# Peptides against a protein of PDB entry 5EFW: the designs that were tried, part 94

Target 1, 141 residues: chain A of PDB entry 5EFW
Amino acid sequence: TTLERIEKNFVITDPRLPDNPIIFASDSFLQLTEYSREEILGRNARFLQGPETDRATVRKIRDAIDNQTEVTVQLINYTKSGKKFWNLFHLQPMRDQKGDVQYFIGVQLDGTEHVRDAAEREGVMLIKKTAENIDEAAKEL

## One batch from the design tools (peptide; made by RFdiffusion4, then SolubleMPNN)

Design b1_p23_2_s2 (from b1_p23_2, 14 letters changed)
Fold by OpenDDE base, seed 3:
Structure b1_p23_2_s2 (fold): chain B 141 residues (1-141), chain A 23 residues (1-23)
Amino acid sequence: as target 1 above (141 residues)
Amino acid sequence: MKEEEEEEVRKKAFEIDELFRNA
């Protein structure tokens, strides 16, 4: 499918199901995080968090979900093997024609390092554009 | 969540995943 062909790190979650579980994950995301589809489908994405994940940043993500808004943050995440990486993360709602939220799209920048200044701005633009592409692709299915 | 509820959520997630992959 068009969605499956998007070679970026992303997930789609369903806030209408208990605990806003992941209902789709790209192959790149699985490779980055070292998980299989079977290990993450139906789970909340919080399993990527760990000891050094900033709680205030996590609260920003939760607030965006609750308020059905978009957010862009950088936070420490952990792979299945426990490896730390910096995640430049963008989240936005996918809405139907009536404006009701159906899903959330989460996009992670390629790479595992913290980015700043111009590199951060460029990364933010990239992951936001990616999210829009995913939104369009998913709505056509 | 209860184990049974977690299983149902997992099943539903897989169903949606398959729709996105096979459409």
Scores: peptide ipSAE 0.703, ipTM 0.945, DockQ to the pose 0.801
Fold by OpenDDE base, seed 1:
Structure b1_p23_2_s2 (fold): chain B 141 residues (1-141), chain A 23 residues (1-23)
Amino acid sequence: as target 1 above (141 residues)
Amino acid sequence: MKEEEEEEVRKKAFEIDELFRNA
């Protein structure tokens, strides 16, 4: 499908279901996080968090969901095997024709370190563009 | 959530996932 052609790390979640579960995950996301499709569908994405994940940053994500707004943050996430990675994360709502939120799109750029300055700006542009591509592709379905 | 509710959510998530993959 058009969504499957987007070879980036991303998930789609459904805030209309209990606990805003993942309802789609890209193959790249599954490879990055070391989880199977069966292990993550229907779950809240918080399973990526761990001991060194900054709770204040997590609260920013929660606030964006509650307020139905976009947010871009960097936070430590963990793979299934417990490997840490820096996640430059972008979240934005997907709205229907009436303007109501149907889903959230989450895009992840993984790295071995916290990115700064030009590298951060470049990463932000990339993940935001990816989110727009996902939004367009999903609305065609 | 209760275990039964979690299973219902998981089933619904799989249904939506399949719609995205098969469209």
Scores: peptide ipSAE 0.704, ipTM 0.945, DockQ to the pose 0.812
Fold by OpenDDE base, seed 5:
Structure b1_p23_2_s2 (fold): chain B 141 residues (1-141), chain A 23 residues (1-23)
Amino acid sequence: as target 1 above (141 residues)
Amino acid sequence: MKEEEEEEVRKKAFEIDELFRNA
């Protein structure tokens, strides 16, 4: 499908379901996080958080979801095996033809290190562009 | 969430996932 052709780390979540669960995960995301598709679907993405995940950053994500806005942050996430990695993360709402939020798109930079300056700016541009591509692709289905 | 609710959510998530993958 069009979504499957997007070779980036991303998930789609459904805020209309209890606890805003993941309803789609890219193969790249599964590989990054070391989870299977079956282990992830229906779960809130918070299972990626761990001891060193900054709570203030998590709150920014939560606030963005609650307010139905976009946000871009970097935070520590953990793979299934417990390996931590830095996640440059962008989240934005996917809206229907009426403008109502139906999904959230979450895009993760392909990397394990904290990025700064030019690398961060470039990464942000990339994940935002990816989110727009996902939004467009999903609306064509 | 109750286990029953979690199962329902999981089921719905799989349904939506299949729609995205089979379109």
Scores: peptide ipSAE 0.707, ipTM 0.946, DockQ to the pose 0.804
Fold by OpenDDE base, seed 4:
Structure b1_p23_2_s2 (fold): chain B 141 residues (1-141), chain A 23 residues (1-23)
Amino acid sequence: as target 1 above (141 residues)
Amino acid sequence: MKEEEEEEVRKKAFEIDELFRNA
């Protein structure tokens, strides 16, 4: 299965480029966020943030990138039209054979409500599994 | 970033995207 066959909301970013831009976005992600491919590629994913996005949560994401670690959080994101949604977001590094970070994988589970308890656990498991699938697929390219 | 740098990054991103899509 190639990247294009993964029908989930995800992006791949390149921390080796200025401002860690998105270098791949799934069709589902584009549909979710209401952006075109042309509007997304080359941009930092922070454009999804808005007034009600928790700054401390964003900082956790930034720290994970800086430390080259994975993180899972829930935060408010915004579509192009300004629609708010709760994003159960998982980010993890994609490493090469030497262990160096090449990319980051960001997976989004969208919802109108904040997810708790068992539903959150299930969502986390899902997006983490999705991230692993993306990692495997991308490394085969 | 400067506008010119943003354009360069965008171009590079498209190049990488195409590599992923055409592999």
Scores: peptide ipSAE 0.706, ipTM 0.946, DockQ to the pose 0.730

Design b1_p23_2_s3 (from b1_p23_2, 14 letters changed)
Fold by OpenDDE base, seed 1:
Structure b1_p23_2_s3 (fold): chain B 141 residues (1-141), chain A 23 residues (1-23)
Amino acid sequence: as target 1 above (141 residues)
Amino acid sequence: MAKEKEEEIRRKAEEIDEKFRNA
């Protein structure tokens, strides 16, 4: 099915609340990051960052949130136990009928190494499609 | 209203996630 071909690691954040906290996390996301839902709800996703996380990439994410735009980046993240993984990350705003940003959808594709070229393009396509599917599904419910 | 909207989107996201698991 279409749902089988998309990524299942996703979060919803609320930029209208202080520090854009996570208000929903998928079960797959919790499994990937090794956190419980109670540990991450109400927190900014920066807890995934660590020593080798590229600061310039983090700034791109912050800028996208501030500018209410989408962004796709690849950065080092850390699980609760401290395990590093490459996060191919897509973030996009969820807008209402007036075009106002209500939430952000974040989709994560994890890997053991930085992906490039065709593999990166494929991953980007996948996480973007996932985000669009989530946005569409949320509006139809 | 903000809390109600958050509860609504959370509920919707839960349904989406359930569909992902059952796909």
Scores: peptide ipSAE 0.593, ipTM 0.911, DockQ to the pose 0.134
Fold by OpenDDE base, seed 3:
Structure b1_p23_2_s3 (fold): chain B 141 residues (1-141), chain A 23 residues (1-23)
Amino acid sequence: as target 1 above (141 residues)
Amino acid sequence: MAKEKEEEIRRKAEEIDEKFRNA
């Protein structure tokens, strides 16, 4: 099915709450990051960052949230056990019928290496499509 | 009202994630 082919690592955050906390995390996301749902809900996603996470890339994410825009980046993230992975990350706002931002959808595609060229383009297409599917499904249910 | 909306989106996301597991 189409759902089998899309990326299953995703979170939903609430920018209207203090520090834009995660209000939902998918099972796949929990498996990837090695956290329980209880450990993640109510927290800002910055716990995935570590020593080798590029600060300029983190600023791009922050700017997108502040400006209520989408962003796609690659950055080093860390699991609970401290394992590094490359996160091809897409973030986009979920808007109401008036166009006001209510939530953010974050989609993560993990890898052992920084991806470039065709592999990057394919990954970006995948995570963007996943985010759109989640947005549409959430609004229609 | 804000809490109610958050619960609604959480339920919807849970349903989506369940579909992912069953696909």
Scores: peptide ipSAE 0.592, ipTM 0.911, DockQ to the pose 0.131
Fold by OpenDDE base, seed 5:
Structure b1_p23_2_s3 (fold): chain B 141 residues (1-141), chain A 23 residues (1-23)
Amino acid sequence: as target 1 above (141 residues)
Amino acid sequence: MAKEKEEEIRRKAEEIDEKFRNA
């Protein structure tokens, strides 16, 4: 099943730094987006947005960051070469023992089409599970 | 301290990513 797969596309961002920059990007994320690590680290992830990216959806992501909550959306993103893809995206905060937000985890599932219904639910479950796995591993620090 | 913690989380993320690649 879809849930048996391991999602490999993820980033870690630091909201305590100016403009919440990416501080880590997985190799699969770099491959998907066609950027080098040097091109991505220290930047806000908005460089993936383009003309057909829904601004209302982007605002949902921004609001989640500002409100320190999780969000799951699907939006059009662009690779470095300008290729469009549908990004089923999950974002959630990484909190310390006191409950304070330290970082954000972003997980991406890409596709050529907007995913609907059961396929979307499965994808959402997968990327959420991936984010939880990352969060649990990080708590061991 | 903040930089050191960031380096640590980056290291941990790299380990996680390696697990994903090798799964």
Scores: peptide ipSAE 0.523, ipTM 0.896, DockQ to the pose 0.098
Fold by OpenDDE base, seed 4:
Structure b1_p23_2_s3 (fold): chain B 141 residues (1-141), chain A 23 residues (1-23)
Amino acid sequence: as target 1 above (141 residues)
Amino acid sequence: MAKEKEEEIRRKAEEIDEKFRNA
């Protein structure tokens, strides 16, 4: 279902490599964005941005990466074919046992509209929980 | 070494994604 797909939209990036490239993209993410895995791996996720993407919001994402913190934002993203979608996006660092950042987990909830109020809160809880699940699972495997 | 670590996390992520698909 759409909900199941949404919950599966995630990427892993490597901030220790130049420009924090995507090193993993879930199948659902590929489906959402209409890119192949080959087109995405090794690239910074900025390829999702376009004319209507709010630059201040993008700066918040960059700041979170630079400061090694988590962030949750909504921004306009674009598929390969140019379709706009609202991305309720959560980013958080994946840390090792010493607390050092190794990777970032990015989780995307896509929609046709900017979500507010209860819907936004629900979405935020969902993507944060998803990110935590990924982080925990990655550490257990 | 860096490549090995990347392959490891990619493998882990693939397993996670597979679990998601099978859930």
Scores: peptide ipSAE 0.590, ipTM 0.911, DockQ to the pose 0.104

Design b1_p23_2_s4 (from b1_p23_2, 13 letters changed)
Fold by OpenDDE base, seed 4:
Structure b1_p23_2_s4 (fold): chain B 141 residues (1-141), chain A 23 residues (1-23)
Amino acid sequence: as target 1 above (141 residues)
Amino acid sequence: SAAEEEKRIKEKAKEINEKFLNA
């Protein structure tokens, strides 16, 4: 389909499976992280974390998943080759017609640098809008 | 085992992924 070809970095995860694994990833996400689709499907996204990833920020992500809420954070992530990058990350639940959570959508900003102030606000708006677009696109499949 | 569970989850993820790809 065209979903994986959306030129944004994103994944879809399934909280109904053990450890909330990735069940879908965009081509851009694969390029950013340097992983193949085969390597990441079925895995929890924590493989992107490393030594300098802030544990408190990771906990915010976990709490959002547990509480079935959205969250936006910036954290250090690592590519397959070990390259560090700042990830402006937005996560939100994808709900069915009954309001039950089916999946989570995780969107990463295109850039790899830490963003502040107006740039951060703009980035947040962008990744949130992207998440909504993905939600709509995925539900139409 | 952990490896077996990982394999199971990976296969399930592939199934779901295929649904998205083929929808």
Scores: peptide ipSAE 0.573, ipTM 0.916, DockQ to the pose 0.742
Fold by OpenDDE base, seed 3:
Structure b1_p23_2_s4 (fold): chain B 141 residues (1-141), chain A 23 residues (1-23)
Amino acid sequence: as target 1 above (141 residues)
Amino acid sequence: SAAEEEKRIKEKAKEINEKFLNA
């Protein structure tokens, strides 16, 4: 398919499997994080976290998964080579026709700075729109 | 074992990934 070729940073995870592992990643996400597809499939996305990642922000992500809700946060992530970047991150559930959660969609907007004000609002709108587009595209497969 | 379970999950993830790639 062309899903992985969408020029946005995103992953799809499966909360029905142990530890909510990644089951799909875009080419852009692999380029950003410097991992291969083989290295990340079947793993929880927490491998992107490191020493300066805010633990309270990570807890917000975990709570959203546990409660099957969406969340938008900014946090420090690390590439395979150890490079730090600010991740404006949006997570939302992908539901079936019955309303049951099948997957989660995670969208990342990377940057060198913690964005605020108009830049943050613009980024949030972009990653939310991207998540909706991924949801629709994935459901049509 | 933990290693065996990790391998099992990785294989399952690969199967699901292939379904998306080939749809």
Scores: peptide ipSAE 0.622, ipTM 0.928, DockQ to the pose 0.759
Fold by OpenDDE base, seed 5:
Structure b1_p23_2_s4 (fold): chain B 141 residues (1-141), chain A 23 residues (1-23)
Amino acid sequence: as target 1 above (141 residues)
Amino acid sequence: SAAEEEKRIKEKAKEINEKFLNA
């Protein structure tokens, strides 16, 4: 389809299924993380976490999901081969016409280092805009 | 079992994924 070919790193997860598994991923996300689509569908995205992933940051993500709110954080993630990368991550709910959460959209901006100041602000604006575009595209399907 | 549940979730995720792919 068109959705998976959007040239951004993103996943869609389903909080209505046990453990909020991934139900959709972009080709870019698969390339970034070095996983196949078959390997990640049905799994919680926590497989990207590792020894140096900050647990307090992970809790912020978990709290946002539980509270059905958006969140933007930076955290260490790992590829399938064990390569570390800094993930500027934005998560937001996808709601239906009644306002009920159907899915979550997770957008990843990868980098070798933690970003600050202007670079961080620009990255945040980009991933938030990307999430909105994905929300609109997904609702058209 | 946990393994059976994991398989069930994976299959359900694949079904949902196919809905997006076939839209």
Scores: peptide ipSAE 0.607, ipTM 0.923, DockQ to the pose 0.770
Fold by OpenDDE base, seed 2:
Structure b1_p23_2_s4 (fold): chain B 141 residues (1-141), chain A 23 residues (1-23)
Amino acid sequence: as target 1 above (141 residues)
Amino acid sequence: SAAEEEKRIKEKAKEINEKFLNA
């Protein structure tokens, strides 16, 4: 199975390119967000944000990118058709063998509802595990 | 221009994407 066919919602972005654009998206992500692969490649993922997206949460994501660290947040995102959904989102850097950041992996939990407490903890563990799996898979390519 | 830059980035992203797809 190719990387894009991994049945998880995820993207890979390239912080070495201007504005950290998406350079890869899973089929599941495209289905969730209602975009085609062609529509999103080369774009910053901020197109998923909208009026009700919490700006402080967005800032946490930006800070993680700037600091080359991981972050896990929940935020309102919007599909192409304008449908709102809660996105439990995990972002982490993909580093090369020398430890230099090559990409970022962004993983979105399955489902569109806000999760709390034990469900949130479980979801966080899941998306972090997914990110690690993607990291390993991508490095094998 | 901004449009040209966006196009350039898009093309570069496509190239990288293809790398992942064909690896």
Scores: peptide ipSAE 0.637, ipTM 0.931, DockQ to the pose 0.727

Design b1_p23_3_s1 (from b1_p23_3, 12 letters changed)
Fold by OpenDDE base, seed 2:
Structure b1_p23_3_s1 (fold): chain B 141 residues (1-141), chain A 23 residues (1-23)
Amino acid sequence: as target 1 above (141 residues)
Amino acid sequence: TSFEESLELARKKVEEKLREREA
């Protein structure tokens, strides 16, 4: 199922390299998007965008990267074959001990159930809260 | 959850990469 394919679905990007390319992709990400690892590594994740991808949402992602902040959004993405899917996308910066951003983590979840405005907001809020809790727990270690 | 698992694995990979850069 789609849910099975998105299990452990994430990428790591390197904002210290030109255009913040993907430097790691999980197997689930490759399966979901229908790309090989070789096709993805070294590329900016914008290749997942297409005609129905909301540009305002993309701008939110870009702003989060530029500001080195986390963001959770829902957007339309496309597989290699052109299949549309709703992506509940979470992005967060990862910092070193000095506080400098070294990487971004992007997590993709099935956004189909959250397509509606109210459900989207609730889903986004839940993901944000969970991410914050995990981040706080990680800082305590 | 799938999210938590994904995020945890991602963090582990980041930590690995950070260590590699420090070495």
Scores: peptide ipSAE 0.563, ipTM 0.917, DockQ to the pose 0.061
Fold by OpenDDE base, seed 5:
Structure b1_p23_3_s1 (fold): chain B 141 residues (1-141), chain A 23 residues (1-23)
Amino acid sequence: as target 1 above (141 residues)
Amino acid sequence: TSFEESLELARKKVEEKLREREA
């Protein structure tokens, strides 16, 4: 679909289904993580985590989902082949007209290093803007 | 919207996939 071809790393998950599975993944996300679409759809995104993924950071993500809020963090993720990468990750809820959460949008900015200072601020702005664009597209199209 | 319809379709496909696994 057109949505899948957006040149950004993102997924959409459905908290109304068991274990908040991924229901949509961009082509870029598949390329980043080295998984096929069939391998990803229906799974919780925790398959990206591994031994060096900071558990406290994962808890922040879990808390944001439970509280239906947005969060921005950096964490170690792993590709299918086991390659580590730093993921600047932003998650926010997608709400309906009544304000009820329907989906979550997760946007990823990959890198070989943990980003700080100006680079981090720039990345945060980018992934937040990307999430907003996806949300707006869902509501307007 | 068309995008919303696409998401709903994606949701249904995943729901079907999950149901098949339980089966």
Scores: peptide ipSAE 0.391, ipTM 0.856, DockQ to the pose 0.263; fails the geometry check
Fold by OpenDDE base, seed 4:
Structure b1_p23_3_s1 (fold): chain B 141 residues (1-141), chain A 23 residues (1-23)
Amino acid sequence: as target 1 above (141 residues)
Amino acid sequence: TSFEESLELARKKVEEKLREREA
């Protein structure tokens, strides 16, 4: 499918299920995080957080979900093996024809380093564009 | 589709968690 062909780090979550679990994860995302698909599906993405993850940034993500808005943040995440990485992360709602939120799309920039300035702006544009592509692909399902 | 399969598996996992909490 078109969705499966998007070679980017992303997940789709379902806020209509308990605790907004991941319902789809790209292969790249699995590789990045070192988890299997079976280990991730049905779980809230908070398992990526750890000791050095900024809680205020996490709250921004939570607020965006609660308010059904988009947000872009950069935060420390952890792989299954405990490896830290910087995650430039964009989250946005996917709405149905009625305008109701059906899913959330979470996109992570390629790379694991902290980005600043022009690189960050470029990364933000990229992951936002990716999110739109995912949105379009998912609506074709 | 792979999406449908993923969604189904996710739902099963969620249901399993709910059952475990209720037991």
Scores: peptide ipSAE 0.609, ipTM 0.896, DockQ to the pose 0.905; fails the geometry check
Fold by OpenDDE base, seed 3:
Structure b1_p23_3_s1 (fold): chain B 141 residues (1-141), chain A 23 residues (1-23)
Amino acid sequence: as target 1 above (141 residues)
Amino acid sequence: TSFEESLELARKKVEEKLREREA
């Protein structure tokens, strides 16, 4: 679909289904992670984690989901082939008109290197804006 | 909206996929 071809790394998950699985993934996300769409849909995004992924950072993500809040973190992820990359990623809930959470939007910066200082601030602004754009599109288009 | 309809369709496809895995 046209939505899948948006040139940003993102997934949409459904916390109303068992284990909050991915229900939508952009083509860019598939290219970044080296997985096919069939391999990803219906699975929890934790398959990107590995030995050097910081557990405390993972807990921050889990807490955000449980509390239905947004979070921005930077953590080690792994491609299908086992390549490590730094993932600056933002997660936020998509709410209906009543304010109830229906989905989560997860956006990953297209870079694979660890970023700091001004570069990190710029990246955070970018992925947050991307998430907002997706949320607005879902509600208005 | 068209986007909302797309998400609902995606949800249904995942539900079907999950049922197939459990069978």
Scores: peptide ipSAE 0.433, ipTM 0.874, DockQ to the pose 0.254

Design b1_p23_3_s2 (from b1_p23_3, 10 letters changed)
Fold by OpenDDE base, seed 2:
Structure b1_p23_3_s2 (fold): chain B 141 residues (1-141), chain A 23 residues (1-23)
Amino acid sequence: as target 1 above (141 residues)
Amino acid sequence: TRFEESRELAERKVEERLREREE
């Protein structure tokens, strides 16, 4: 499918299920986080958080989900092996034909480094564009 | 599709986790 051809780090979550679990993850996301598909499907993405993850940033993500809005943040995440990485993360709702939120799309920038200034702006544009591509691809589902 | 299979697996795992929590 078109969705499966998107070679970017992303997940799709289902807020209609308990705790807004991941229902789809790209292969690159699995490689980035060092988890298997079986380990993360059905789980809330908070397992990526750790001791140095900024709680205020996490709250921004939570607020966006609760308010059914998009958000773009950069936060510390952890791989399965415990390696820290900076995650430039964009989240946006995927709405159905009625306008109701069906899923959330979460996109992570390629790479693990903290980005600033022009690089950050470019990264934000990239992950937002990726999210739109995912949204369009998901309409075929 | 892979997406459909993924979604179904996720739903099953959610249900499994809920059962485990209640036990």
Scores: peptide ipSAE 0.699, ipTM 0.921, DockQ to the pose 0.895
Fold by OpenDDE base, seed 3:
Structure b1_p23_3_s2 (fold): chain B 141 residues (1-141), chain A 23 residues (1-23)
Amino acid sequence: as target 1 above (141 residues)
Amino acid sequence: TRFEESRELAERKVEERLREREE
């Protein structure tokens, strides 16, 4: 499956560009967040954060970027129209054959509700699997 | 490819924002 055919909520960012901007967004992600592609390409994904977004959770994401590691969290995000939604979010680096980080992959679970217990575990497994599929598809480009 | 086009557009947007901040 090619990158463009993956029907999940995801973005790819480039940490080698200023402020780690989004360089690719899936159609589903645009629908979820209510933004156009032109509005978000070249921007850091922090525009999804708002008043009720937990700062400690945001720091976990920042630490993962800085340390070039993966992280899975749930946080409040906001659509363009200002609607709140719970985002079960997985982030992981995309590395080349030498082991150097080229991009980051960010995957968001389908839906807008806070998930717990078994539902959370299932969601985490799903978005991690999706991230691996994206990684494989992107390496072919 | 769609990815290459997306990346190119993103890079252009980054450059545009940098210029706007300097103005």
Scores: peptide ipSAE 0.683, ipTM 0.917, DockQ to the pose 0.831
Fold by OpenDDE base, seed 5:
Structure b1_p23_3_s2 (fold): chain B 141 residues (1-141), chain A 23 residues (1-23)
Amino acid sequence: as target 1 above (141 residues)
Amino acid sequence: TRFEESRELAERKVEERLREREE
């Protein structure tokens, strides 16, 4: 499967550029967040955060990036119009043949509500699988 | 590819933002 054909909410960021900006966003991600592609490319994804976004959860994401590890969390994000939504979010590094981090893959679950228990476990499995598909598709480019 | 075009656009925007901060 090619990267552009993956019909899920996701972004790819480049930690080798200043402030780890978004370098690719899926169409569904743009629809979810109400931003255009031009508005978000080259920006750090923190613009999705707002007053009710849990700072401790944001720190977990930051730590994962700094340590070049994966993380899965749920946090409040905001659309361009200011609408709140729950984001079940998975982030993982994309590594080259030498094992060096090239990009980060961020996947967001479909929907806008907080999930728990079996629904959360199912969602986590789905977004992790999606991240792996993105990783494989991107390496083919 | 669409990915390559997207990456290049992002890089240009980053450069533009950095230039604006220097002014």
Scores: peptide ipSAE 0.689, ipTM 0.918, DockQ to the pose 0.812
Fold by OpenDDE base, seed 1:
Structure b1_p23_3_s2 (fold): chain B 141 residues (1-141), chain A 23 residues (1-23)
Amino acid sequence: as target 1 above (141 residues)
Amino acid sequence: TRFEESRELAERKVEERLREREE
């Protein structure tokens, strides 16, 4: 399908299931995080967090989910091997035909460095556009 | 589809963890 062909780092989560678990992950996301598909499906994405992950930033993500809104942040995440990376992350709800939230789309910038200024603006634009593409592709399923 | 298979696997994993928590 079109969804599976999107070559970006992303996950889809289901807030209607306990703890808003990941129900789909792109191949690139698995490569970035060093996890297998079996290891992450059905889990909340918080396993990417670690000692240096800013708790206030995590709260912004949680608030966006609770309020069914979008958010864009940068935070420290960790791979399975414990490698730290900066994650420019965009989250937005996916709504059904009735307007109800069905899923959340999470997109990670394809890079591990902290970005600022023009690079950050460009990255944000890219991951937001990617999220829209995912939204469109998922509605075709 | 791959998405449907992924979703179904995720749902099974959720159910498994819920059972393990209750035990």
Scores: peptide ipSAE 0.702, ipTM 0.921, DockQ to the pose 0.887; fails the geometry check

